# Peptides against a protein of PDB entry 5YCA: the designs that were tried, part 25

Target 1, 132 residues: chain A of PDB entry 5YCA
Amino acid sequence: RSLPAERNPLYKDDTLDHTPLIPKCRAQVIEFPDGPATFVRLKCTNPESKVPHFLMRMAKDSSISATSMFRSAFPKATQEEEDLEMRWIRDNLNPIEDKRVAGLWVPPADALALAKDYSMTPFINALLEASS

## One batch from the design tools (peptide; aimed at target 1 R41)

Design b2_p16_4_s3 (made by RFdiffusion4, then SolubleMPNN; from b2_p16_4, 8 letters changed)
Fold by OpenDDE base, seed 5:
Structure b2_p16_4_s3 (fold): chain B 132 residues (1-132), chain A 16 residues (1-16)
Amino acid sequence: as target 1 above (132 residues)
Amino acid sequence: SEDEEFQEWFAANYAK
Protein backbone atom coordinates (compact mmCIF):
# COMPACT_ATOMS: atom_id res chain seq x y z
CA ARG B 1 0.00 0.00 0.00
CA SER B 2 0.97 3.62 -0.46
CA LEU B 3 0.30 6.06 2.36
CA PRO B 4 0.05 9.78 1.63
CA ALA B 5 3.31 11.72 1.51
CA GLU B 6 2.42 14.49 3.95
CA ARG B 7 1.61 13.70 7.56
CA ASN B 8 0.12 15.86 10.29
CA PRO B 9 3.09 17.32 12.21
CA LEU B 10 1.23 16.55 15.43
CA TYR B 11 2.40 12.97 14.90
CA LYS B 12 6.07 13.70 14.21
CA ASP B 13 7.30 11.68 17.21
CA ASP B 14 5.78 8.25 17.78
CA THR B 15 7.90 7.66 20.90
CA LEU B 16 6.43 10.36 23.14
CA ASP B 17 4.88 9.50 26.49
CA HIS B 18 1.13 9.01 26.06
CA THR B 19 0.13 9.56 29.69
CA PRO B 20 -0.30 13.36 29.43
CA LEU B 21 -2.93 12.75 26.75
CA ILE B 22 -5.13 10.51 28.89
CA PRO B 23 -6.79 13.35 30.84
CA LYS B 24 -7.46 15.08 27.52
CA CYS B 25 -9.83 12.30 26.53
CA ARG B 26 -13.54 12.72 27.23
CA ALA B 27 -16.55 10.43 27.23
CA GLN B 28 -19.52 11.78 25.32
CA VAL B 29 -23.00 10.47 24.61
CA ILE B 30 -24.39 10.79 21.10
CA GLU B 31 -28.10 10.35 20.44
CA PHE B 32 -29.12 8.10 17.57
CA PRO B 33 -32.55 7.13 16.28
CA ASP B 34 -32.21 3.72 17.92
CA GLY B 35 -30.88 5.15 21.19
CA PRO B 36 -27.82 6.74 22.78
CA ALA B 37 -24.24 5.54 22.45
CA THR B 38 -21.13 6.60 24.32
CA PHE B 39 -17.86 7.52 22.64
CA VAL B 40 -14.47 8.33 24.09
CA ARG B 41 -12.93 11.15 22.11
CA LEU B 42 -9.60 12.95 21.90
CA LYS B 43 -9.27 16.37 20.33
CA CYS B 44 -6.22 16.58 18.09
CA THR B 45 -5.24 19.96 16.69
CA ASN B 46 -2.91 20.15 13.71
CA PRO B 47 -0.22 22.54 14.96
CA GLU B 48 0.44 23.82 11.44
CA SER B 49 -3.10 24.53 10.27
CA LYS B 50 -4.64 24.95 13.74
CA VAL B 51 -7.58 22.87 12.51
CA PRO B 52 -9.05 20.56 15.14
CA HIS B 53 -9.88 16.92 14.55
CA PHE B 54 -11.14 14.15 16.81
CA LEU B 55 -10.12 10.58 17.35
CA MET B 56 -12.85 8.39 18.76
CA ARG B 57 -13.47 5.04 20.41
CA MET B 58 -16.80 3.31 20.90
CA ALA B 59 -17.29 2.69 24.60
CA LYS B 60 -19.28 -0.49 24.01
CA ASP B 61 -16.57 -2.54 22.29
CA SER B 62 -13.50 -0.26 22.34
CA SER B 63 -13.36 -0.16 18.55
CA ILE B 64 -11.61 2.90 17.13
CA SER B 65 -12.42 4.82 13.97
CA ALA B 66 -9.70 3.97 11.47
CA THR B 67 -11.16 6.53 9.11
CA SER B 68 -10.75 9.27 11.67
CA MET B 69 -7.18 8.15 12.35
CA PHE B 70 -6.32 8.28 8.67
CA ARG B 71 -7.89 11.67 8.10
CA SER B 72 -6.14 13.09 11.14
CA ALA B 73 -2.76 11.67 10.16
CA PHE B 74 -2.99 12.67 6.50
CA PRO B 75 -4.82 16.01 6.22
CA LYS B 76 -4.00 16.43 2.52
CA ALA B 77 -4.83 12.89 1.45
CA THR B 78 -6.96 12.44 -1.64
CA GLN B 79 -10.15 10.42 -1.62
CA GLU B 80 -8.37 7.85 -3.78
CA GLU B 81 -5.61 7.49 -1.19
CA GLU B 82 -8.17 7.05 1.57
CA ASP B 83 -10.10 4.48 -0.44
CA LEU B 84 -6.90 2.55 -1.10
CA GLU B 85 -6.03 2.48 2.60
CA MET B 86 -9.55 1.46 3.62
CA ARG B 87 -9.40 -1.41 1.14
CA TRP B 88 -6.08 -2.47 2.64
CA ILE B 89 -7.64 -2.39 6.10
CA ARG B 90 -10.54 -4.55 4.91
CA ASP B 91 -8.12 -7.06 3.40
CA ASN B 92 -5.57 -7.20 6.21
CA LEU B 93 -7.25 -6.26 9.50
CA ASN B 94 -10.57 -6.89 11.20
CA PRO B 95 -12.69 -3.80 10.58
CA ILE B 96 -16.38 -3.37 11.14
CA GLU B 97 -18.86 -1.04 9.49
CA ASP B 98 -21.35 0.34 11.98
CA LYS B 99 -25.00 0.91 11.09
CA ARG B 100 -25.08 4.30 12.80
CA VAL B 101 -21.59 5.71 12.29
CA ALA B 102 -19.70 6.08 9.03
CA GLY B 103 -16.20 4.83 8.27
CA LEU B 104 -14.28 1.72 9.24
CA TRP B 105 -13.90 0.79 12.89
CA VAL B 106 -11.15 -1.51 14.14
CA PRO B 107 -10.51 -3.37 17.40
CA PRO B 108 -7.79 -2.14 19.77
CA ALA B 109 -5.02 -4.38 18.45
CA ASP B 110 -5.68 -3.30 14.89
CA ALA B 111 -5.86 0.32 15.98
CA LEU B 112 -2.40 0.04 17.48
CA ALA B 113 -1.10 -1.55 14.30
CA LEU B 114 -2.45 1.38 12.30
CA ALA B 115 -1.12 3.80 14.90
CA LYS B 116 2.36 2.48 14.30
CA ASP B 117 1.96 2.93 10.56
CA TYR B 118 0.59 6.46 11.01
CA SER B 119 3.00 7.43 13.82
CA MET B 120 0.07 7.94 16.22
CA THR B 121 0.96 5.42 18.95
CA PRO B 122 0.86 7.83 21.93
CA PHE B 123 -2.54 9.14 20.90
CA ILE B 124 -4.11 5.74 20.39
CA ASN B 125 -2.63 4.40 23.63
CA ALA B 126 -4.15 7.34 25.48
CA LEU B 127 -7.50 6.88 23.77
CA LEU B 128 -7.54 3.19 24.69
CA GLU B 129 -6.55 3.79 28.33
CA ALA B 130 -9.05 6.58 28.96
CA SER B 131 -12.17 5.73 30.94
CA SER B 132 -15.62 5.68 29.39
CA SER A 1 -17.49 23.92 24.37
CA GLU A 2 -15.48 20.94 23.26
CA ASP A 3 -18.59 18.80 23.59
CA GLU A 4 -20.38 21.05 21.14
CA GLU A 5 -17.40 20.99 18.81
CA PHE A 6 -17.45 17.21 18.80
CA GLN A 7 -21.20 17.08 18.22
CA GLU A 8 -20.92 19.34 15.20
CA TRP A 9 -17.86 17.57 13.86
CA PHE A 10 -19.48 14.17 14.31
CA ALA A 11 -22.74 15.21 12.71
CA ALA A 12 -20.96 16.70 9.72
CA ASN A 13 -18.56 13.85 9.08
CA TYR A 14 -19.66 10.56 10.62
CA ALA A 15 -23.39 10.56 11.20
CA LYS A 16 -25.49 8.36 8.91
Scores: peptide ipSAE 0.785, ipTM 0.964, DockQ to the pose 0.862
OpenDDE base, seeds 1, 2, 3, 4: peptide ipSAE 0.785, 0.785, 0.784, 0.784; ipTM 0.964, 0.964, 0.964, 0.964

Design b2_p16_4_s4 (made by RFdiffusion4, then SolubleMPNN; from b2_p16_4, 10 letters changed)
Fold by OpenDDE base, seed 5:
Structure b2_p16_4_s4 (fold): chain B 132 residues (1-132), chain A 16 residues (1-16)
Amino acid sequence: as target 1 above (132 residues)
Amino acid sequence: SEDAEFDRWFAENYAK
């Protein structure tokens, strides 16, 4: 597969300590027609554009939004590039498509695999370790 | 607040 050429400079160093990011994670309840659900979220601001983005984990099963990871990592990606990556995820990982929330969601192990590919390991480790 | 920011972001991008 071919990932987009330009990556969010926030993720320039995949080897940084993740522990300072843990306190920045927050649990938040979202109301849905069929009832509330809790998400753990981490605000990630692109230091170049100053545009904020969120990474998120479902509290119930710890699945993480692969879509939000991709969009955060590759802010200038085309829709074609995103579609290609999402197809790769479907073919190679174990994603789920939630009926309430858009995008592909992946279990923790898959999230860490993607994190390595996207150079987001500290952020995903923090998101997974944070309490809900 | 950051909570409100997330609510807006979620509603705009990931709500079905």
Scores: peptide ipSAE 0.783, ipTM 0.964, DockQ to the pose 0.847
OpenDDE base, seeds 1, 2, 3, 4: peptide ipSAE 0.783, 0.783, 0.782, 0.782; ipTM 0.964, 0.964, 0.964, 0.964

Design b2_p16_5 (made by RFdiffusion4)
Pose (drawn by RFdiffusion4):
Structure b2_p16_5 (pose): chain A 132 residues (1-132), chain P 16 residues (1-16)
Amino acid sequence: as target 1 above (132 residues)
Amino acid sequence: EEELLEEITFKLFNEE
């Protein structure tokens, strides 16, 4: 599939061990109407533009926001490119919708498949292994 | 309820 032409330079090496990234993750409880949910997040900063994005994980089922991954991976992505990629995820992987939180959320295996596509493997590995 | 969930989502993805 086509993907945005440019990638976040933070992701120029998919093979680095992820041990140093785990402690950079944070667990956070967020209140919803019914009620609290726990998330694990990793703040990822583009080393050139310095623009940050959060990678998200729901602690209950370890679902990963594919939307957060995409937005972090491709700085100049158009809305059309994002729409195309979310459609591809729906058609080829196993996402879930949660009424409470927007975006496409995928199980760990699907998150890792996308991480390979986006060259984000060490970061998703760290997010998946971090304490909740 | 939908407006509240949008605000929570926005903060969740964008704020520390």

Design b2_p16_5_s1 (made by RFdiffusion4, then SolubleMPNN; from b2_p16_5, 7 letters changed)
Fold by OpenDDE base, seed 1:
Structure b2_p16_5_s1 (fold): chain B 132 residues (1-132), chain A 16 residues (1-16)
Amino acid sequence: as target 1 above (132 residues)
Amino acid sequence: MEKLLEEISKRLFTED
């Protein structure tokens, strides 16, 4: 696979301590046709463009939105590049099936694998450790 | 009905 060339400068260092990010996460209850579900979100603002993206975790099973990760990491990615990566995830990782929410969602271990590829490890660690 | 990522993330929060 080929990841987009330009990455969000927020993720320039994959080795930073994640613990300061934990208290920045926020829980939110969202209503769905089959009932409420709690999500944990982390606001990630591109320091150059000032455009924010929210990394998202399902509180119940800790599934992480791979789509949110990709869009945050690669702000100038084309739709074709996103589609290619999502297909790679489907073929190589273990995404969950949840028709209630858009995008591709993956288990914690897969999220951390993607985080390594996208240089987002501190942010995903914080998102996973935050309370709901 | 499916919730879009943008819809879920629509509600912003403050870090302060």
Scores: peptide ipSAE 0.082, ipTM 0.735, DockQ to the pose 0.294
OpenDDE base, seeds 2, 3, 4, 5: peptide ipSAE 0.072, 0.040, 0.038, 0.041; ipTM 0.728, 0.687, 0.678, 0.689; seeds 2, 3 fail the geometry check

Design b2_p16_5_s2 (made by RFdiffusion4, then SolubleMPNN; from b2_p16_5, 6 letters changed)
Fold by OpenDDE base, seed 2:
Structure b2_p16_5_s2 (fold): chain B 132 residues (1-132), chain A 16 residues (1-16)
Amino acid sequence: as target 1 above (132 residues)
Amino acid sequence: MEKELEEISYKLFNED
């Protein structure tokens, strides 16, 4: 597959120590029709554009929003590029279906695979290790 | 109806 050409400069180094990012994560309870659910978030700000995106994890099963990962990693991606990647994820990984939330969510192992592709491993490791 | 990622992110951000 082909990923967008320009990547968020925040993710220039995939080998950084993730531990300093752990305390930057935050957990919050979100209300849904079928009851509350806890999410963990990590604010990721593009150092050039100053536009923030939140990486998100469902606390209960550690599913991570692949859509948010993609949008953070590729700030200039077109909708077509996003759609293409989401289709690739559906075809090649193990996304979960959750009717309560939008976007494509994947289990931790898949999130880490994507993180490697998007050069954001430290951020996903931190998000996964953060308490809820 | 499902909650949009933007809405979830907004709520997460503003419920600190």
Scores: peptide ipSAE 0.262, ipTM 0.812, DockQ to the pose 0.357
OpenDDE base, seeds 1, 3, 4, 5: peptide ipSAE 0.256, 0.257, 0.252, 0.252; ipTM 0.809, 0.808, 0.807, 0.807

Design b2_p16_5_s3 (made by RFdiffusion4, then SolubleMPNN; from b2_p16_5, 5 letters changed)
Fold by OpenDDE base, seed 4:
Structure b2_p16_5_s3 (fold): chain B 132 residues (1-132), chain A 16 residues (1-16)
Amino acid sequence: as target 1 above (132 residues)
Amino acid sequence: LEELLEKISYKLFNED
């Protein structure tokens, strides 16, 4: 696969300590037709454009939105590039199917694999360790 | 993500 050329400068260093990010996460209960579900979210602001994106985790099974990761990491990516990556994830990782939510969601191990590829490891570690 | 974002309040990160 080929990832987009330009990456969010927020993720310039994949080796940073993640612990300071844990308190930045917020849990929110969202009502769905079949009942409530808790999500943990982390606001990630592009230091150059000042545009925020929210990384999201399902509290119950710790699934992470791969789509949100991609859009945060590659804010200038084309729809074609996103589609290509989502297809790669579907073919190579273990995404879950949840018709209640948009985007492609993956289990923690897959999220960390993507985080390495996108240089987002501290942010995903924090998101996974945050309380719900 | 549009459907989910519609349900998520940005207020969580804007309140003191």
Scores: peptide ipSAE 0.040, ipTM 0.690, DockQ to the pose 0.220
OpenDDE base, seeds 1, 2, 3, 5: peptide ipSAE 0.040, 0.036, 0.039, 0.041; ipTM 0.701, 0.678, 0.687, 0.692; seed 5 fails the geometry check

Design b2_p16_5_s4 (made by RFdiffusion4, then SolubleMPNN; from b2_p16_5, 9 letters changed)
Fold by OpenDDE base, seed 1:
Structure b2_p16_5_s4 (fold): chain B 132 residues (1-132), chain A 16 residues (1-16)
Amino acid sequence: as target 1 above (132 residues)
Amino acid sequence: MEEELKKISERLFTED
């Protein structure tokens, strides 16, 4: 598959220690008509553009938003590029089925596979280890 | 319905 050419400079080094990022994560309860759900979010600010993106995890089953990962990693990607990547994820990984959440969400192992591809492993490790 | 649920969760992408 072809990923976008320009990546967020925040993710220039995939080998950094993730532990300092853990306390930066924040738990948030969202009230849905069928009940509350807790999410853990990590604000990731592009050091050049200063534009923030939020990485997000479902607290209960640790599913990660692949859409949030892609948009943070490739902030200048076209909608066509995003659509192609999401189709690849559907065909090659194991996205979950949850009608409450926008975008595509994947289990932890798949999130870490994507993190390797997007060079954002420390951020996903921190998101997975954060308390809720 | 599903579309309304997703609209609620879209705040996770942008809400600071």
Scores: peptide ipSAE 0.657, ipTM 0.935, DockQ to the pose 0.813
OpenDDE base, seeds 2, 3, 4, 5: peptide ipSAE 0.657, 0.654, 0.655, 0.656; ipTM 0.934, 0.934, 0.934, 0.934

Design b2_p16_6 (made by RFdiffusion4)
Pose (drawn by RFdiffusion4):
Structure b2_p16_6 (pose): chain A 132 residues (1-132), chain P 16 residues (1-16)
Amino acid sequence: as target 1 above (132 residues)
Amino acid sequence: SPPMTLEELAEIFEEE
């Protein structure tokens, strides 16, 4: 599939061990109407533009926001490119919708498949292994 | 109610 032409330089090496990234993750409880949910997050900063994005994980089922991955991976992605990629995820992987949180959420195996596509493997590995 | 957006969730995260 086509993907945005440019990638976040933070992701120039998919093979680095992830041990140092685990402690950078944070668990956070967020209140919703019914009620609290726990997330794990990792702040990822583009080393050139310095623009940060959060990678997001739901602690209950370890679902990963594919939307958060995409937005971190591709700085100049158009809305059309994002729409195309979310459609591809729906058609080829196993996402879930949570009424409470927007975006496409995928199980760990699907998140890792996408991480390989986006060259984000160490970061998703760290997000998945972090304490909740 | 609408779902919380990633932007809104990120704002909450940034506050911590």

Design b2_p16_6_s1 (made by RFdiffusion4, then SolubleMPNN; from b2_p16_6, 9 letters changed)
Fold by OpenDDE base, seed 1:
Structure b2_p16_6_s1 (fold): chain B 132 residues (1-132), chain A 16 residues (1-16)
Amino acid sequence: as target 1 above (132 residues)
Amino acid sequence: MAPMSLDELEALFESQ
C-alpha cells in the first residue's frame, strides 16, 4: 500500500527507547451516554508545526486508535489518503468501530504493526505500557 | 447515538 509522502518529524527515529515516554502518558475518564470509559493518552506535538495530536488507548481492552495514529503520523494527509489507509486496515488487520468514539480501533498487536509502518514504535510501546 | 469524533475527544483531553 501507499502511505502519504510526508511524515511528522516527531517520528523520524523508530528505534529510540520508549521508556522515557511512559510517564508522559495520562489516564482520563470520559463520560459517555452509556457510562464512563477510561482512556490512556499521549500528547504528541509536531516539532515543526507545533500542532499536537493525541495517541490514545482504551483502558478496558487496550485497543488503540489507528485513525489517531495515522493523523499524527501524516499531518498533511488528504481525506482520500486517510480513507484508503482505513480501508487497508479493515481488510488486513482486526479493527473495531467503537460505539462511543469514532475511527478504527485496533488491538495491541495490530497497533504495533501500524507503528512500525508509521515509524512510531516507541510511542505506541509507551502508550501500551502506561498505567490506567 | 452517533460516536464522539476524535477531534472532540482530543478537545476533552486538552481540557484536563
Scores: peptide ipSAE 0.752, ipTM 0.951, DockQ to the pose 0.923
OpenDDE base, seeds 2, 3, 4, 5: peptide ipSAE 0.751, 0.751, 0.750, 0.751; ipTM 0.951, 0.950, 0.950, 0.950

Design b2_p16_6_s2 (made by RFdiffusion4, then SolubleMPNN; from b2_p16_6, 7 letters changed)
Fold by OpenDDE base, seed 1:
Structure b2_p16_6_s2 (fold): chain B 132 residues (1-132), chain A 16 residues (1-16)
Amino acid sequence: as target 1 above (132 residues)
Amino acid sequence: LPPLSLDELEAIFESE
């Protein structure tokens, strides 16, 4: 498949140690109509544009928002490019469409596969290891 | 009810 041409410079080096990112993660309980859910989040700011995005994990099953990963990695992606990638994820990985929160959510192994493709491995490792 | 958008979820995170 093809990915957007320009990537967030925050992710220029996929080989960095993830450990320093762990304490930057935060857990938060959010109330939904069917009850509370805990999310673990990591704020990722593009060093050039200064625009932040949150990487996020559902605490209960460790599912990670693939849509948020894509939006963080590819800040200039079109809606068509996002839709194309989300279709690829549906066809090739094991995403969940959650009733409470939009986008595609993927299990840890799938998240790490995407992280490799998007050059986000340290950030996803930190997000997965952080406490909830 | 429709699911919370990712933008809305991020807004909740920023407000905490």
Scores: peptide ipSAE 0.765, ipTM 0.956, DockQ to the pose 0.916
OpenDDE base, seeds 2, 3, 4, 5: peptide ipSAE 0.765, 0.763, 0.764, 0.764; ipTM 0.956, 0.956, 0.956, 0.956

Design b2_p16_6_s3 (made by RFdiffusion4, then SolubleMPNN; from b2_p16_6, 6 letters changed)
Fold by OpenDDE base, seed 1:
Structure b2_p16_6_s3 (fold): chain B 132 residues (1-132), chain A 16 residues (1-16)
Amino acid sequence: as target 1 above (132 residues)
Amino acid sequence: MEPMSLEELEAIFESE
């Protein structure tokens, strides 16, 4: 697969300690037609463009939005590049398409695999470790 | 039913 060439400079160092990011995560209950669901979220702002994205985890099963990871990691990605990556995820990982929230959601192990590819390991570790 | 978009969910997060 071919990932976009330009990555969010927020993720320039994949080796940083994740623990300082843990308290930056927030749990929030979201109301859906079929009832409430709790998400843990981490606001990630591109230090150059100042554009924020949220990384997000479903509290119940720890699924993480792969789509949001991709969009945060690759702010200049084309729709074609996103579609290609989402197809790759479908073919190679274990995503689910949740009925409540769009995009592909992946279990923790898959999220960490993607995090390595996207240079987001500290952020995903923090998101997974944060309380709900 | 139709899922909420990620953009909509992010907007909810921003509004806290």
Scores: peptide ipSAE 0.762, ipTM 0.953, DockQ to the pose 0.858
OpenDDE base, seeds 2, 3, 4, 5: peptide ipSAE 0.762, 0.760, 0.761, 0.761; ipTM 0.953, 0.952, 0.952, 0.953

Design b2_p16_6_s4 (made by RFdiffusion4, then SolubleMPNN; from b2_p16_6, 5 letters changed)
Fold by OpenDDE base, seed 1:
Structure b2_p16_6_s4 (fold): chain B 132 residues (1-132), chain A 16 residues (1-16)
Amino acid sequence: as target 1 above (132 residues)
Amino acid sequence: MAPMTLEELEAIFESE
């Protein structure tokens, strides 16, 4: 598949130690119509544009927002490019469309596979390892 | 009910 041409410079090195990112993660309880749910989130700011995105994990089942990963990794992606990638994820991975929060949510193994593709491995490792 | 958008969730995170 083809991914967007330009990637967030925050993710220029996929091999960095993830450990320093763990304490930057935060757990937060979010209220939904059907009750509360805890998320673990990591704020990722593009060092050039200064635009932040949150990487996020559902505490209960460790599902990670693939959509948020994509949006953080590819800040100039078109809607068509996002749609194409989300279709690829549906066809090749094991995503869930959660009733509470939009986008595609993927299990940890799938998240790490995407992280490799998006050059986000340290960030996803930290997100998965952080406490909830 | 329709799910919350990711943008809405991020806004909540920012306001924490």
Scores: peptide ipSAE 0.752, ipTM 0.950, DockQ to the pose 0.903
OpenDDE base, seeds 2, 3, 4, 5: peptide ipSAE 0.751, 0.750, 0.750, 0.750; ipTM 0.950, 0.950, 0.949, 0.950

Design b2_p16_7 (made by RFdiffusion4)
Pose (drawn by RFdiffusion4):
Structure b2_p16_7 (pose): chain A 132 residues (1-132), chain P 16 residues (1-16)
Amino acid sequence: as target 1 above (132 residues)
Amino acid sequence: DEEMLEEANHELFFED
């Protein structure tokens, strides 16, 4: 599939061990109407533009926001490119919708498949292994 | 409930 032409320089090496990234993750409890949910997050900063994005994980089922991955991976992505990619995920992977949180959420295996596509493997590895 | 969801989502995706 086509993907946005440019990638976040933070992701120029998909093979680095992820051990140092795990302690950078944070668990956070967020209140919703019914009620609290726990998320694990990793703040990822583009080293050139310095623009940050959060990678998200839901602690209950370890679902990963594919939307958050995409937005961190491709700085100049158009809305059309994002729409195309979310459609591809729905058609080829196993996402879930959660009424409470927007975006496409995928299980760990699907998150890792996308991580390879986006060259984000060490970061998703760290997000998946971090304490909740 | 809609306002609480908007606030929770904002906090979740945009705040440290």

Design b2_p16_7_s1 (made by RFdiffusion4, then SolubleMPNN; from b2_p16_7, 8 letters changed)
Fold by OpenDDE base, seed 2:
Structure b2_p16_7_s1 (fold): chain B 132 residues (1-132), chain A 16 residues (1-16)
Amino acid sequence: as target 1 above (132 residues)
Amino acid sequence: SEKVLEEAQRRLYEED
């Protein structure tokens, strides 16, 4: 598959120590019709544009928002490029179906696979290890 | 539902 040409410079090094990012994560309770659910989020700011995006994890099952990852990693991506990648994820990985949440969510192993592709491994590791 | 992502973005804006 083809990923967008320009990547968020925040993710220039996929091998950085993730541990300093763990305490930067924050838990958030969101109310749904069937009750509250806790999410963990990590604010990721593009060092050039200064535009922040939140990476998001469902606390309970550790599902990660692939949509949030993509949007953070590829700030100049078109909607078509995003749609293409989400389709690829749907066809090749194991996204969950949860009518409560927007975007495409994937289990931890898939998130880490995407993280490798997007050069976001430290950030996803931190997000997965953070407490809720 | 757009609630999760929208809520996250809302919080983002509130941090300004």
Scores: peptide ipSAE 0.037, ipTM 0.667, DockQ to the pose 0.227
OpenDDE base, seeds 1, 3, 4, 5: peptide ipSAE 0.037, 0.037, 0.036, 0.037; ipTM 0.666, 0.667, 0.666, 0.668

Design b2_p16_7_s2 (made by RFdiffusion4, then SolubleMPNN; from b2_p16_7, 8 letters changed)
Fold by OpenDDE base, seed 2:
Structure b2_p16_7_s2 (fold): chain B 132 residues (1-132), chain A 16 residues (1-16)
Amino acid sequence: as target 1 above (132 residues)
Amino acid sequence: SEEILKKAQEELFNKD
């Protein structure tokens, strides 16, 4: 697969200590037709454009939004590039199906695999370790 | 639909 050429400068260093990011995460309870569900969110702001994106984890099973990861990592990506990546994820990883949420969500191991590809490892580690 | 869900989620999840 081909990832977008330009990556969010926030993710310039994949080796950063994730510990300081853990307390930056916030839990959020969201009501769905079948009841409430807790999510953990991490606000990630592009230092150049100042545009924020929220990385998201389902508290219950630690599924993480791959869509949010992609959009944060590749702020100038086209819709076609996103679609291609999401298709790749479907074909190569183990995304979950949850009709309550939009986008593509993946289990922790897959999220970390994507994080490596997107240079987001510290952020995903923090998101996974944050309390809910 | 996916589009409706997407818009709702963007507002819910990505809005400050």
Scores: peptide ipSAE 0.035, ipTM 0.658, DockQ to the pose 0.388
OpenDDE base, seeds 1, 3, 4, 5: peptide ipSAE 0.033, 0.034, 0.034, 0.034; ipTM 0.662, 0.645, 0.643, 0.644

Design b2_p16_7_s3 (made by RFdiffusion4, then SolubleMPNN; from b2_p16_7, 9 letters changed)
Fold by OpenDDE base, seed 2:
Structure b2_p16_7_s3 (fold): chain B 132 residues (1-132), chain A 16 residues (1-16)
Amino acid sequence: as target 1 above (132 residues)
Amino acid sequence: AEAVLKEAQRKLYEED
């Protein structure tokens, strides 16, 4: 697969300590037809464009939105590039199926694999460790 | 399908 050429400068260093990001995460309860579900979110602002994206984790099973990761990491990606990556994830990782949510969600191990590819490891570690 | 967020998720994603 080919990832987009330009990456969010927020993720220039994949080796940073994630612990300072943990308290920046926020839990949110969302109502769905089958009942409430808690999510953990981390606001990630592109330091260049100042455009924020929210990384998202389902609190219960720690599934993480790969779509949110991709959009945050590659703010100039085309829809075609996103679709290609989501197909790759579907074919190569272990995404979950949850009809309540849009986008592609993956378990923690897969999220960390993507984080390495996207240079987002500190942010995903923080998101996974944050309380709900 | 991946490009369109469901309403509940939109709130999840966009609200501070």
Scores: peptide ipSAE 0.047, ipTM 0.699, DockQ to the pose 0.428
OpenDDE base, seeds 1, 3, 4, 5: peptide ipSAE 0.045, 0.040, 0.044, 0.043; ipTM 0.692, 0.682, 0.705, 0.691

Design b2_p16_7_s4 (made by RFdiffusion4, then SolubleMPNN; from b2_p16_7, 7 letters changed)
Fold by OpenDDE base, seed 3:
Structure b2_p16_7_s4 (fold): chain B 132 residues (1-132), chain A 16 residues (1-16)
Amino acid sequence: as target 1 above (132 residues)
Amino acid sequence: SEEILEEAQRRLYEED
């Protein structure tokens, strides 16, 4: 696979302490056709462009949106680059199928593997440890 | 459904 050339400068240092990010996470109940579900979110703002994205976790089983991770890490990526990465994830990791939610969602271990590739480890650790 | 993810993001932006 080939990841996009430019990465969000927010993720320039993968070794930062994640604990200060934990209280910045927020829980939210989202209504779906078959009932409500709780998510945990973390607001991530690009320090240069000031454009925000939210990383998202399902509270119940800790599945994390790989799509939200990719879009936050690579804000200038093309649709073709995103499609290529999502296909790679489907072929090499263990994504979970949930008809209620958009994007590709992965279990915690896979999310941390992607976090290493995207230099987002502190942010994903915080998202996983936050209460719902 | 790409629309569901986009709608979720929009609602999160509006409450912050």
Scores: peptide ipSAE 0.043, ipTM 0.686, DockQ to the pose 0.280
OpenDDE base, seeds 1, 2, 4, 5: peptide ipSAE 0.042, 0.042, 0.041, 0.046; ipTM 0.684, 0.687, 0.675, 0.702; seeds 2, 4, 5 fail the geometry check

Design b2_p16_8 (made by RFdiffusion4)
Pose (drawn by RFdiffusion4):
Structure b2_p16_8 (pose): chain A 132 residues (1-132), chain P 16 residues (1-16)
Amino acid sequence: as target 1 above (132 residues)
Amino acid sequence: SELDEEMASAGVERLP
């Protein structure tokens, strides 16, 4: 499939060990109407533009926001490109919708498949292994 | 809030 032409330079090496990234993750409890949910997050900063994005994980089922991955991976992505990619995820992977949080959420295996596509493997590995 | 802005930026904002 086509993907946005440019990638976040933070992701120029998909093979680095992820051990140093695990402690950079944070668990956080967020109140909703019914009620609290726990998330794990990793702040990822583009080393050139210095624009940060958070990678998100739901602690209950270890679902990963594919939307958060995409937005971190492709700085100049158009809305059309994002829509196309979310459609592709729905058609080819196994996402879930949570009424409470927007975006496409995928199980760990699907998150890792996408991480390979986006060259984000060490970061997703760290997010998945971090304490909740 | 700050948290809402961060969640919106990540595309995972809380929904009503």

Design b2_p16_8_s1 (made by RFdiffusion4, then SolubleMPNN; from b2_p16_8, 5 letters changed)
Fold by OpenDDE base, seed 2:
Structure b2_p16_8_s1 (fold): chain B 132 residues (1-132), chain A 16 residues (1-16)
Amino acid sequence: as target 1 above (132 residues)
Amino acid sequence: SELDEELAASGSEILP
């Protein structure tokens, strides 16, 4: 597959220690028609544009939004590029179906695989280890 | 809510 050429400079170094990011995560309870669910989020701000994006994890099963990862990593990506990547994920990984939420969600192992591709490993590790 | 608006503005739309 072909990923977008320009990546968020926040993710220039995939080898950084993730532990300082853990306290920056926040738990949030969201009310749905069938009841409440807890999410963990990590605010990621592009150091050049100053535009923030939130990485999202479902607390219960640790599923992570691949869509949020892609949009944070590739802020200038076209809709066509996003669609292409989401299709690749559906065909090659193990996305989870949840009709309550938008975007494409994947289990922790798949999220870490994507994190390597997007140079986001410290951020995804922190998101996975944060308490809820 | 304020937090929901922040999440939406960040492009992390997870709500129906």
Scores: peptide ipSAE 0.108, ipTM 0.734, DockQ to the pose 0.470
OpenDDE base, seeds 1, 3, 4, 5: peptide ipSAE 0.049, 0.099, 0.100, 0.044; ipTM 0.743, 0.725, 0.726, 0.716; seed 4 fails the geometry check

